# Designs tried in a protein design run: peptides against a protein of PDB entry 5VJI. Part 38

Target 1, 62 residues: chain A of PDB entry 5VJI
Amino acid sequence: NTLVVLHKSGLLEITLKTKELIRQNQATQAELDQLKEQTQMFIEATKSRAPQAWAKLQASLT

## One batch from the design tools (peptide; made by RFdiffusion4, then SolubleMPNN)

Design b2_p18_4_s1 (from b2_p18_4, 11 letters changed)
Fold by OpenDDE base, seed 1:
Structure b2_p18_4_s1 (fold): chain B 62 residues (1-62), chain A 18 residues (1-18)
Amino acid sequence: as target 1 above (62 residues)
Amino acid sequence: NEEVLKELQELLEKVKAE
């Protein structure tokens, strides 16, 4: 049985762990992208001093 | 052995798709 061979060799565990690591990496990257966007909004708010820019930043944090 | 390789390839393709 192929599944038994993969399990005993450790390749099944490695494959499943790799899938999970890819998923976690994608989730972490999405969080980093969100933080980058929020940082950019903060920079724009400090430069423009416009209330609308601060409101936009505040909305992104809630 | 051929069947084992086929199933391993299928698993690897699933990993690549994620």
Scores: peptide ipSAE 0.030, ipTM 0.596, DockQ to the pose 0.016
Fold by OpenDDE base, seed 2:
Structure b2_p18_4_s1 (fold): chain B 62 residues (1-62), chain A 18 residues (1-18)
Amino acid sequence: as target 1 above (62 residues)
Amino acid sequence: NEEVLKELQELLEKVKAE
């Protein structure tokens, strides 16, 4: 069957590994985006003396 | 053989779309 052919050819392993790498990359990118947002909130909080900005940052970190 | 190739292409397209 197709699965056997894929397995024997090595393409199954490559396909699965590729899918996993894509998933990991997406997860890492999401974490990076979150960090970027938190960094921006930190910058804004430092620029403003408004307690609301710090509260917003704190909420994002918890 | 043609069926296998078709299925492989579908799998590859799915991987590319992720």
Scores: peptide ipSAE 0.028, ipTM 0.586, DockQ to the pose 0.017
Fold by OpenDDE base, seed 3:
Structure b2_p18_4_s1 (fold): chain B 62 residues (1-62), chain A 18 residues (1-18)
Amino acid sequence: as target 1 above (62 residues)
Amino acid sequence: NEEVLKELQELLEKVKAE
């Protein structure tokens, strides 16, 4: 059957590993996106010097 | 055979779709 062929060829292991790497990549990307957002809020806070911008940044860091 | 290849392709498509 297909599963046996995949296992014997090594493609099953590669496929499963690929799925796991994709999942890990997505998790890392989410963390990176959060950091980028926080960085943007920091930049905006420094530019505007508005208390609201600093408050927004502070809230994001909690 | 054609059946094995088709099922393999379907599996690969699932991986690509995450």
Scores: peptide ipSAE 0.028, ipTM 0.575, DockQ to the pose 0.016
Fold by OpenDDE base, seed 4:
Structure b2_p18_4_s1 (fold): chain B 62 residues (1-62), chain A 18 residues (1-18)
Amino acid sequence: as target 1 above (62 residues)
Amino acid sequence: NEEVLKELQELLEKVKAE
């Protein structure tokens, strides 16, 4: 059957590994986006020097 | 064969969609 062919050809392993790499990439991208957002909040906090901006940054870190 | 290729293509599309 198709599963046996995929297994013997090595394509099943490649497919499963690709699936895992995509998942890991998505997780890493989410972390990167979060860091970018936190960096922006930090920049805004330093510019405004308003306690509300620092509170917003602090909330994002928890 | 053609059927194996079609099923492989479907599997690859599912992987890309995740």
Scores: peptide ipSAE 0.029, ipTM 0.587, DockQ to the pose 0.017

Design b2_p18_4_s2 (from b2_p18_4, 14 letters changed)
Fold by OpenDDE base, seed 2:
Structure b2_p18_4_s2 (fold): chain B 62 residues (1-62), chain A 18 residues (1-18)
Amino acid sequence: as target 1 above (62 residues)
Amino acid sequence: LQAVLDEIQAQLEAVKAA
């Protein structure tokens, strides 16, 4: 059957590894997105000079 | 990819049941 063929050909291992790589990529992307948002908050804090903006940034870093 | 994995799992269960 298809499963036996996939296993013997090595494609099952590749498929499972690909799934794991996608998961890791998504986790890394989430960290990157968080950093990007923190960077944006920093930019806004410098522009507005509002204490609220700095407080918002500080809260995000903790 | 998840659909492919689900299909593989379904086939595995079918083999076990046979």
Scores: peptide ipSAE 0.071, ipTM 0.699, DockQ to the pose 0.012
Fold by OpenDDE base, seed 3:
Parts: C-alpha cells; sequence; structure tokens
Structure b2_p18_4_s2 (fold): chain B 62 residues (1-62), chain A 18 residues (1-18)
C-alpha cells in the first residue's frame, strides 16, 4: 500500500518531519506575533505615559 | 498540505494499532 511505499522510500520520515516543522513554524510564528504586539504596547505605553497603557501591557504579559 | 500530512499520520497510527 501507499504507506509501505512511503516508508521504504524514506518519504514517510520526510513527510512526518515536514509536518512537525510546519507545526513548529506555526507555533514560533504565533509567539513572534505575540511579541510584536507586546512590543507595540510597550512603545505606546512609553509614549502615552498613561497608566492605562501600562496596565494593558501588563495584562498581555500574564 | 497539512490535511494530507494529517491523513498520512492517521494511517500510520492505524497500522501501528493493528
Amino acid sequence: as target 1 above (62 residues)
Amino acid sequence: LQAVLDEIQAQLEAVKAA
């Protein structure tokens, strides 16, 4: 069957590794996006000097 | 692609369980 062919050819290992790399990429991208948002909130907090902006940043870090 | 990869993994798990 297809699975046997994939295994014997080495493509199954590559396929599974690719899947894992895609998953890790997605997770890393999500963390990066979160960091970008937190960075933006930090910038806004420094500009506004308003306690609400700092509170918003603090909430995002929890 | 992810759906295809998931299906392949599912088939792998099914074979292992058999």
Scores: peptide ipSAE 0.083, ipTM 0.680, DockQ to the pose 0.015; fails the geometry check
Fold by OpenDDE base, seed 5:
Structure b2_p18_4_s2 (fold): chain B 62 residues (1-62), chain A 18 residues (1-18)
Amino acid sequence: as target 1 above (62 residues)
Amino acid sequence: LQAVLDEIQAQLEAVKAA
């Protein structure tokens, strides 16, 4: 069956490792996206004269 | 990749059930 073939060929190990790498990549991407969002809020706050923009940034940093 | 993983899981379950 497929499982036996994948195991004997070494592709099972590659498949499982690839799965783990994808998971790690997704986690790292989420952190990167959060940083990008915080950076954008900082830019908007510096350009804005509205206290609400700074409040929004402050909330994101907590 | 997910399809392959699903197939692997299905076959594992089949073995356990046998």
Scores: peptide ipSAE 0.076, ipTM 0.709, DockQ to the pose 0.012
Fold by OpenDDE base, seed 1:
Structure b2_p18_4_s2 (fold): chain B 62 residues (1-62), chain A 18 residues (1-18)
Amino acid sequence: as target 1 above (62 residues)
Amino acid sequence: LQAVLDEIQAQLEAVKAA
């Protein structure tokens, strides 16, 4: 059957490894997106001169 | 693609559990 063919050809292992790599990529992308957001808050804090902006940034880092 | 990968993994787990 299809599963046996996938296993014997090595494609099942490759498929499962690909799934794991996709998961890791998604996790890394989430961290990157968070860093981008924190960077934006830092930029806004430097521009606004408002303590509220710095407080917002600090809260995001905790 | 993820759905296909999940299905393949589910089939593998089902065989192992049987």
Scores: peptide ipSAE 0.084, ipTM 0.685, DockQ to the pose 0.014; fails the geometry check

Design b2_p18_4_s3 (from b2_p18_4, 14 letters changed)
Fold by OpenDDE base, seed 1:
Structure b2_p18_4_s3 (fold): chain B 62 residues (1-62), chain A 18 residues (1-18)
Amino acid sequence: as target 1 above (62 residues)
Amino acid sequence: NEAVKQELQAQLAKVKAE
């Protein structure tokens, strides 16, 4: 049984752990991308003396 | 990297021995 061999060898565990690490990496990357976007909105709000830019930033943080 | 390679080789050897 190939599944039993994979389990006993530890390759199944490595495969599952790898999948989990990929998932975590993707989640962290999404958070990073969101932060980058918020940072850009902050920069634009500071450059723009327009209240609309600050409103946009505030909406993104809520 | 080398440690990972060695571990994979050890596991492959284990599979072949079973």
Scores: peptide ipSAE 0.049, ipTM 0.594, DockQ to the pose 0.013
Fold by OpenDDE base, seed 4:
Order: sequence, then C-alpha cells, then structure tokens
Structure b2_p18_4_s3 (fold): chain B 62 residues (1-62), chain A 18 residues (1-18)
Amino acid sequence: as target 1 above (62 residues)
Amino acid sequence: NEAVKQELQAQLAKVKAE
C-alpha cells in the first residue's frame, strides 16, 4: 500500500519532519505576531499617555 | 529546513548506493 511504499522509501520520514517544521514555523509566527501587537500597544500608550492605553498593554502581557 | 534537507540527502545517498 501507499503507506508502506512511503515508509520504505524514506519519504514518510521526510514528510513528517516537514509537517513538524511547518507547525513550528506557524508557532513562531504566532509569537512574532503577538510581539508586534504588543509593540504597537506600547507605542500607542507612549503617545497618548492615557491610562486606558497602558491598561490595554498590561492586559496583553498577562 | 536543514533537517529535511539532510534527510533527503541521506535517502538519495542510500538509493545511489544500492
């Protein structure tokens, strides 16, 4: 069957490793996006000097 | 990425050795 052929050829291992790397990349991207959002909230807090902006930033860091 | 590349290289080398 197809699974046996993939395993015997080593393509299954490559495929599974590729999928794992994609997953890790997605996780890293999510962390990066979160950091970007937090950075933006920090910038807004410094500009406005408004307590609500700092509260929003603080909430994002929890 | 490097791990996938290395594994692919290893598989290709194995096939060539057969």
Scores: peptide ipSAE 0.047, ipTM 0.584, DockQ to the pose 0.015
Fold by OpenDDE base, seed 2:
Structure b2_p18_4_s3 (fold): chain B 62 residues (1-62), chain A 18 residues (1-18)
Amino acid sequence: as target 1 above (62 residues)
Amino acid sequence: NEAVKQELQAQLAKVKAE
């Protein structure tokens, strides 16, 4: 049984942990990208002083 | 990363030796 061999060797645990780390990395990267976008909208809002830019930032936070 | 890669290679070698 391949599954039994993978489990007993420790390879299954390492594989599952690797998958979880990849998932966490992807989630963190998505949050980072969102924060970068929000930061850019904040910079634009402060520069333009336009109500539309502040409205756009507000919409991104909800 | 390289640490994970090396560990996986070590485990594969262990399986091959069984």
Scores: peptide ipSAE 0.058, ipTM 0.621, DockQ to the pose 0.015
Fold by OpenDDE base, seed 5:
Order: structure tokens, then sequence, then C-alpha cells
Structure b2_p18_4_s3 (fold): chain B 62 residues (1-62), chain A 18 residues (1-18)
């Protein structure tokens, strides 16, 4: 039985761990993308000095 | 992941009991 062989060899555990690592990587990437966007809004706010740019940044941090 | 793991363990247990 394939499932029995996978379990006994440890490959099943490795497969499940790999899937979890992929999930965690995707979550971390999403957080990174959000931070990159917030950083860009901060840069734009500092350049323009416009209240609207600061308001946009503030809204993103809520 | 945990649900999938548990299901696989249940399937494994069933096969071993046969």
Amino acid sequence: as target 1 above (62 residues)
Amino acid sequence: NEAVKQELQAQLAKVKAE
C-alpha cells in the first residue's frame, strides 16, 4: 500500500511539513507585500508633503 | 493541515486493520 510505504519511510511527514512551509511562506509574502505598499505610501507622503498623502497612509495603518 | 493529517492517519489505520 502506497500510503503505508509513505508513512513508514517518513515521506508523508515531509510532504505535510512541506505543505505547511508553503502556506507559511505565502502568509509571510502577503505581509511583506503589505509592508512594501505602506512603505511606498510613506515615501510618497514625505515627498509631496500633501495632507492627502498622509491621510492615505494613516488610513492604511488602521 | 491538521484535518488532512488526521484523515490520512484514519485511512492508514483502516488499511492496517484489514
Scores: peptide ipSAE 0.056, ipTM 0.711, DockQ to the pose 0.011

Design b2_p18_4_s4 (from b2_p18_4, 14 letters changed)
Fold by OpenDDE base, seed 1:
Structure b2_p18_4_s4 (fold): chain B 62 residues (1-62), chain A 18 residues (1-18)
Amino acid sequence: as target 1 above (62 residues)
Amino acid sequence: NQAVLEEIQAQLAAVKAA
């Protein structure tokens, strides 16, 4: 059947590997997005010198 | 990543059994 053909051809394994790589990429991207947000809060804190901006950054790091 | 490979192989086995 179709499943047997996919397995024998190696396409099934490639498909599963691709799905896992996509998942890992998405997880890494989420970490990057979080870091980018924290960086932006840091930049804003340095610009304003406002205690509330630093508090916002501190809250994001905890 | 060895853990990833093991998970993929497990998934492959599960799909074959389905």
Scores: peptide ipSAE 0.054, ipTM 0.649, DockQ to the pose 0.016
Fold by OpenDDE base, seed 2:
Structure b2_p18_4_s4 (fold): chain B 62 residues (1-62), chain A 18 residues (1-18)
Amino acid sequence: as target 1 above (62 residues)
Amino acid sequence: NQAVLEEIQAQLAAVKAA
């Protein structure tokens, strides 16, 4: 049985661990991308003197 | 980390049972 061999060899555990790490990496990357976008909106809000830029930033933080 | 390990063990068990 292939599944039994994979389990006993430890490869199945490594595969599942790798899958979980990839998932966590993707989740962290999504948070990082969101932070980058929010940072950009903050920079634009500080550069502009338009209330629309601040409104856009505020909406992104809610 | 503990939650991750528990999830991995659960996934492993599910695969073995399938």
Scores: peptide ipSAE 0.054, ipTM 0.645, DockQ to the pose 0.016
Fold by OpenDDE base, seed 5:
Structure b2_p18_4_s4 (fold): chain B 62 residues (1-62), chain A 18 residues (1-18)
Amino acid sequence: as target 1 above (62 residues)
Amino acid sequence: NQAVLEEIQAQLAAVKAA
């Protein structure tokens, strides 16, 4: 059957590895997006010097 | 990732040809 052919050819292992790499990439992208958001809050805090902006940043880090 | 995808395509082609 198809599953046996995929296993024998090594394609099944590579397919599963590909799915795992996609998952890891998505997780890394989420972490990157979070860091970008925190960076933006830091930039806004430095520009405005408003306590509200610093409070928002502090809340995101704790 | 690109290398993995290329290998998948190569193996798929080989399976279809067999």
Scores: peptide ipSAE 0.055, ipTM 0.653, DockQ to the pose 0.015
Fold by OpenDDE base, seed 4:
Structure b2_p18_4_s4 (fold): chain B 62 residues (1-62), chain A 18 residues (1-18)
Amino acid sequence: as target 1 above (62 residues)
Amino acid sequence: NQAVLEEIQAQLAAVKAA
């Protein structure tokens, strides 16, 4: 059957590994986006004397 | 990740050549 053919050809392994790489990429992208957001909040906090800006940053780090 | 990608490409090439 199709599954046996995919397994023997190695394409099943490739497919599964590709899915894993996509998952890892998505996780890394999420971390990057979070860091970018935290960086922006830090920049805004340094520009402002408003305590709520620092509170927002603190909340993002917890 | 680069090593994994290279392995994937190698396997694809092997399948095409078979």
Scores: peptide ipSAE 0.038, ipTM 0.593, DockQ to the pose 0.018

Design b2_p18_5_s4 (from b2_p18_5, 11 letters changed)
Fold by OpenDDE base, seed 1:
Structure b2_p18_5_s4 (fold): chain B 62 residues (1-62), chain A 18 residues (1-18)
Amino acid sequence: as target 1 above (62 residues)
Amino acid sequence: SALQAQKQQLQEQIQAAL
């Protein structure tokens, strides 16, 4: 059947590997987005001179 | 229609493996 052909051709393995790579990419992108947000909070803390901005940054790092 | 049903079943089996 089609599934057997897909397996024997190696395309199933490629598909599963691709799925895993997409998952890893999404996880890495989420970490990157978090870092970008933390960087923005740092920038705002340095600019505002407001204790609240530093508190917000500190809360994000815990 | 029977062939379409079989095709759909095979596609579902593939999706179950993903």
Scores: peptide ipSAE 0.026, ipTM 0.639, DockQ to the pose 0.013
Fold by OpenDDE base, seed 4:
Structure b2_p18_5_s4 (fold): chain B 62 residues (1-62), chain A 18 residues (1-18)
Amino acid sequence: as target 1 above (62 residues)
Amino acid sequence: SALQAQKQQLQEQIQAAL
């Protein structure tokens, strides 16, 4: 059985840890993308001086 | 070889689990 061999060799643990690290990387990337979007909304709000742009930024921070 | 085939199969299974 492949699963038994992977477990006994320690490769299963490495595989599962790698999968978890990939998941964490994806989560961190999503947070980074959100921050980039919020930064862009901040820049737009400062440029436009329009209340709707500030409202959009505020909504993103909820 | 049979050994190379087994190694390849194991690698494919690892990749499928990720």
Scores: peptide ipSAE 0.026, ipTM 0.559, DockQ to the pose 0.016
Fold by OpenDDE base, seed 5:
Parts: sequence; structure tokens; C-alpha cells
Structure b2_p18_5_s4 (fold): chain B 62 residues (1-62), chain A 18 residues (1-18)
Amino acid sequence: as target 1 above (62 residues)
Amino acid sequence: SALQAQKQQLQEQIQAAL
């Protein structure tokens, strides 16, 4: 049957691995976006020297 | 038909695995 053919050809494994890689990519992208946001808050805190900006950064790191 | 039912079942199994 089709499933057996996909399995024996290796295509099923490739498909499943691709799905996992997509998931991992999405997770990594989310972490990267968070880091970018935190970096921006750090930059703004250093520029303004305002306690509120530092408090905002601190809250993001919790 | 039995063949159509079998094909559908196989397709569902593939989709469940993906």
C-alpha cells in the first residue's frame, strides 16, 4: 500500500523529519524574537537612563 | 466499496502520522 511504499522509500521519514525541523525553526524564531525585544529594551534603557525603562527590562527578564 | 474504504483508512493513517 501507499504507506508501505512511503516508508520503504524513506520519504515518510523525510516528511516527518521536515515537520520536526519546521517546529524547531518556529521555536528558535520565537526565542530570537524575544531576545531581539530584550535587546531593544536594553538599548532604550541605556539611552534614556530612566528608571522606568530599566524596570521594564527587568520585568522582561523574569 | 471495500476498496474505497481501505483507501480512505490508509489516507487517514498517513495524515495521523504527519
Scores: peptide ipSAE 0.024, ipTM 0.629, DockQ to the pose 0.012
Fold by OpenDDE base, seed 2:
Structure b2_p18_5_s4 (fold): chain B 62 residues (1-62), chain A 18 residues (1-18)
Amino acid sequence: as target 1 above (62 residues)
Amino acid sequence: SALQAQKQQLQEQIQAAL
């Protein structure tokens, strides 16, 4: 049984911790990408001064 | 054994990096 071998060797704990760190990294990266997109929409809104650009930014925040 | 000690050392290094 592969699971039993991984548990007894101590590799299961490391594997599970690694998976959790990967998950956290992916979540943080997604938040960062969203913030970058929102920043770009803010820049565009300030440049254009168009109500449509501000509406687009506001929609992204909800 | 030397092999067991090496395994433990590797596990400690990985754990320190996480």
Scores: peptide ipSAE 0.024, ipTM 0.494, DockQ to the pose 0.019

Design b2_p18_6_s1 (from b2_p18_6, 14 letters changed)
Fold by OpenDDE base, seed 5:
Structure b2_p18_6_s1 (fold): chain B 62 residues (1-62), chain A 18 residues (1-18)
Amino acid sequence: as target 1 above (62 residues)
Amino acid sequence: MAQYQQLLQQLEQQQAQL
């Protein structure tokens, strides 16, 4: 059984830890992308002073 | 990428049976 061999070699633990690190990296990347988008909307709202740009920013922050 | 994810899924299914 491949799983038994991986467990005995310690490679199973490394594999599971790698999976968790990938998941955490993906979550952090999504938060970063959201923050970048919100920052862009903030810059646009400050430049245009248009009420619609502020409404879009507000909708993204809730 | 896809092959690695498939291998991980198989290992997780087998782990749940231990």
Scores: peptide ipSAE 0.026, ipTM 0.595, DockQ to the pose 0.021
Fold by OpenDDE base, seed 4:
Order: sequence, then C-alpha cells, then structure tokens
Structure b2_p18_6_s1 (fold): chain B 62 residues (1-62), chain A 18 residues (1-18)
Amino acid sequence: as target 1 above (62 residues)
Amino acid sequence: MAQYQQLLQQLEQQQAQL
C-alpha cells in the first residue's frame, strides 16, 4: 500500500534519490577521514624523521 | 535519522515483495 502511494505521488523517486545521496555522502566522508589520517601521518613522518612513520604512511596509501 | 532509516527499510522490504 505505502509503496504504491509513494510511487504515484512521485515521493518514491525523491526517497530513493535521497538514499543514494546519503550513501554518496557517507563514501565522501570516509575518503575525507582517510585523507585527514594520511595528512596526520605525513606531519608525523616529517617531524620524527623516523623510518617507521614513513612506512605507516606508505601502508595507508596502498 | 532513525525514523527515516526505519521508513527506508520498510520500503526496501516492500520492493522485494514486488
């Protein structure tokens, strides 16, 4: 019943599009969080000059 | 957010029955 009403009203398309936008936003947020972490590892590698910090950064880029 | 996710889950279940 609800699905038929939503389809006829055009709200189903809006709901499905909103779902897809939420999914894309979550994916973009995960990429942004990964980039922030990689940036932090880069800052730590430049400060410490430790080979282990560069190895961690390299592992995060693979 | 929780109410929207619940509605979405109900719509997905109804789509699987078509």
Scores: peptide ipSAE 0.023, ipTM 0.580, DockQ to the pose 0.022
Fold by OpenDDE base, seed 1:
Structure b2_p18_6_s1 (fold): chain B 62 residues (1-62), chain A 18 residues (1-18)
Amino acid sequence: as target 1 above (62 residues)
Amino acid sequence: MAQYQQLLQQLEQQQAQL
């Protein structure tokens, strides 16, 4: 059985750990992308001084 | 990527049977 061989060799544990690291990386990337978007809205709000740009930023933070 | 995820899913299903 391939699974028994993978388990005995420790490769199953490495495989499962790799899966978890990929999942964590994807979650961190999503948070980073959200922060980048919020940062861009903040930059636009500071440049334009337009109430609409601040309202857009506020809506993204709530 | 998709083939690797499919292989991982198969390994997890087999692990649940041990």
Scores: peptide ipSAE 0.027, ipTM 0.605, DockQ to the pose 0.021
Fold by OpenDDE base, seed 2:
Structure b2_p18_6_s1 (fold): chain B 62 residues (1-62), chain A 18 residues (1-18)
Amino acid sequence: as target 1 above (62 residues)
Amino acid sequence: MAQYQQLLQQLEQQQAQL
């Protein structure tokens, strides 16, 4: 069984830790992408001065 | 990526049985 070999070699812990790091990286990337989008909406709101652009930004923050 | 995640899921299911 591959699991038994990985456990005995100590590679199971490394594999599971790598999985968790990938999961955390994906979550952090999603938060970063959301922040980038909100930043872009903020830049657009400041440039246009249109009330609709500010309303869109406000809706994204709630 | 998908094949690697599937392999990891199988390893975790087997770990829960140890």
Scores: peptide ipSAE 0.028, ipTM 0.615, DockQ to the pose 0.022

Design b2_p18_6_s2 (from b2_p18_6, 11 letters changed)
Fold by OpenDDE base, seed 1:
Structure b2_p18_6_s2 (fold): chain B 62 residues (1-62), chain A 18 residues (1-18)
Amino acid sequence: as target 1 above (62 residues)
Amino acid sequence: MAEFEKLMKQLEEQRAKL
């Protein structure tokens, strides 16, 4: 089976590490997307000077 | 991505049979 071939070739560990790196990359990308959204809310809050925009930003940071 | 995840699932299923 493919698993036995990957193990004998030493590629199984690389494959498993690649899976973990993909998972970590997905988590980091989600954090980055959240930070981008928070940055946009901050820009809108600074432009509008509206208390509601600051409240929205504050709610996103908690 | 989906093809890689499918391959990893197949490897996990094969591992469970060993």
Scores: peptide ipSAE 0.033, ipTM 0.646, DockQ to the pose 0.021
Fold by OpenDDE base, seed 4:
Structure b2_p18_6_s2 (fold): chain B 62 residues (1-62), chain A 18 residues (1-18)
Amino acid sequence: as target 1 above (62 residues)
Amino acid sequence: MAEFEKLMKQLEEQRAKL
């Protein structure tokens, strides 16, 4: 089976590490996208001076 | 990505049978 071939070739550890790095990259990308959205809400709140824009930002931070 | 995820799923299923 593929698992036995990867183990014998020494590539199993690299494959498992690659999976973990992909997972970590996806998590970091999601955090980055959230931070970008929060930054945009902050810019909008500072421009509009509207209480609703601040409430939206506050809701995104909780 | 989809091909890699499919491969990893197959490896996990094979590991569970050992």
Scores: peptide ipSAE 0.034, ipTM 0.647, DockQ to the pose 0.022
Fold by OpenDDE base, seed 5:
Structure b2_p18_6_s2 (fold): chain B 62 residues (1-62), chain A 18 residues (1-18)
Amino acid sequence: as target 1 above (62 residues)
Amino acid sequence: MAEFEKLMKQLEEQRAKL
């Protein structure tokens, strides 16, 4: 049983912490990607002055 | 990544049996 081996070796806690760090990294990456997209929409809205570009940005911020 | 997720799934399944 791999779980028993990891527990006895002290590696179980490291494995669980690694899983949590991966989850946190994925969440932070998703937030970063969203912010990048919102920044791009903001740049486009400021350049075009088109109401539709501002509406798209507003929809992404809610 | 896929190998790690597979290992974690196996550990979770084994933990549920203990």
Scores: peptide ipSAE 0.033, ipTM 0.641, DockQ to the pose 0.022
Fold by OpenDDE base, seed 2:
Structure b2_p18_6_s2 (fold): chain B 62 residues (1-62), chain A 18 residues (1-18)
Amino acid sequence: as target 1 above (62 residues)
Amino acid sequence: MAEFEKLMKQLEEQRAKL
């Protein structure tokens, strides 16, 4: 089976590490996307000076 | 990504049988 081949070749550890790095990258990307959205809301709040834009930003930070 | 996830699922299933 593929697992036995990866173990015998020494590639199993690299494969498992690659899986973990992909998972971490996906989590970091989600945090980055959230931060980008919050930054956009902040820019909109500063431009509009509308209380509703600040309320939306505040809701996104909680 | 989907192909890699499929491969990893297969490896996990094989590991669980050992």
Scores: peptide ipSAE 0.033, ipTM 0.646, DockQ to the pose 0.022

Design b2_p18_6_s3 (from b2_p18_6, 12 letters changed)
Fold by OpenDDE base, seed 4:
Structure b2_p18_6_s3 (fold): chain B 62 residues (1-62), chain A 18 residues (1-18)
Amino acid sequence: as target 1 above (62 residues)
Amino acid sequence: DAAYQQLLQQLEQLEQQL
């Protein structure tokens, strides 16, 4: 079957490594998106000077 | 990207066969 052929050819290791790299990329992208959101909340907090905006930012960091 | 998601799906299915 395909799995046996991939293992014997050495491509299974590369395939599994690729999957792991994709997973790590997704995790890094999620962290980046969170940072972007936190940055936006910081910008809004500085503009509004409202305690509620700072509270939202604080909640996102916990 | 659709091609990227298709590759991911194929890799996940392959892992389930291990």
Scores: peptide ipSAE 0.053, ipTM 0.651, DockQ to the pose 0.031
Fold by OpenDDE base, seed 5:
Structure b2_p18_6_s3 (fold): chain B 62 residues (1-62), chain A 18 residues (1-18)
Amino acid sequence: as target 1 above (62 residues)
Amino acid sequence: DAAYQQLLQQLEQLEQQL
């Protein structure tokens, strides 16, 4: 069957590894997006010099 | 991104056959 052929050819391993790499890429992108948001809050805090802006940043880091 | 989601779904389905 198809699964046996994929396994014997090594394509199954590549396929499963590709799936995992996609998952990891998505997770890394999510972390990057979070970091970008935190960076923006940091920039805004430094610009405003307002205590509430720093409080927002601090809350985001918890 | 949608293409990756579709591929992921297909790969997950294939994994269930193992």
Scores: peptide ipSAE 0.056, ipTM 0.662, DockQ to the pose 0.029
Fold by OpenDDE base, seed 3:
Structure b2_p18_6_s3 (fold): chain B 62 residues (1-62), chain A 18 residues (1-18)
Amino acid sequence: as target 1 above (62 residues)
Amino acid sequence: DAAYQQLLQQLEQLEQQL
């Protein structure tokens, strides 16, 4: 039984763990991208000093 | 891609039966 061999060797666990790590990496990357966008909006708000830019930033933080 | 993910899901289900 191939499945039993994979399980006993630890390769199945590694495979499933790798899958989970990829998923977690994707989630973390999405959070990072959001933070980058918020940072950019902050930079633009400081440069423009326009109330609209600050309002846009505030809306993004909800 | 989808086929690979389906395979992984099947492996995960089978692991629970061990």
Scores: peptide ipSAE 0.067, ipTM 0.686, DockQ to the pose 0.020
Fold by OpenDDE base, seed 2:
Structure b2_p18_6_s3 (fold): chain B 62 residues (1-62), chain A 18 residues (1-18)
Amino acid sequence: as target 1 above (62 residues)
Amino acid sequence: DAAYQQLLQQLEQLEQQL
């Protein structure tokens, strides 16, 4: 059985750990992307000084 | 994507049974 061989060789554990690390990396990247977007909204709010831009930023933080 | 996650769960369960 291929699964048994992979387990005994340690490759199954490495494969599963690698997949988990990829998943965690993707989750962290999503958080970073959200932060980047919020940062951009903050920059735009400071430039425009428009209440609408600040309201948009506030909505993104809640 | 759901099928992929199900496959991973099955692999993890099988690993624990070994």
Scores: peptide ipSAE 0.064, ipTM 0.682, DockQ to the pose 0.021

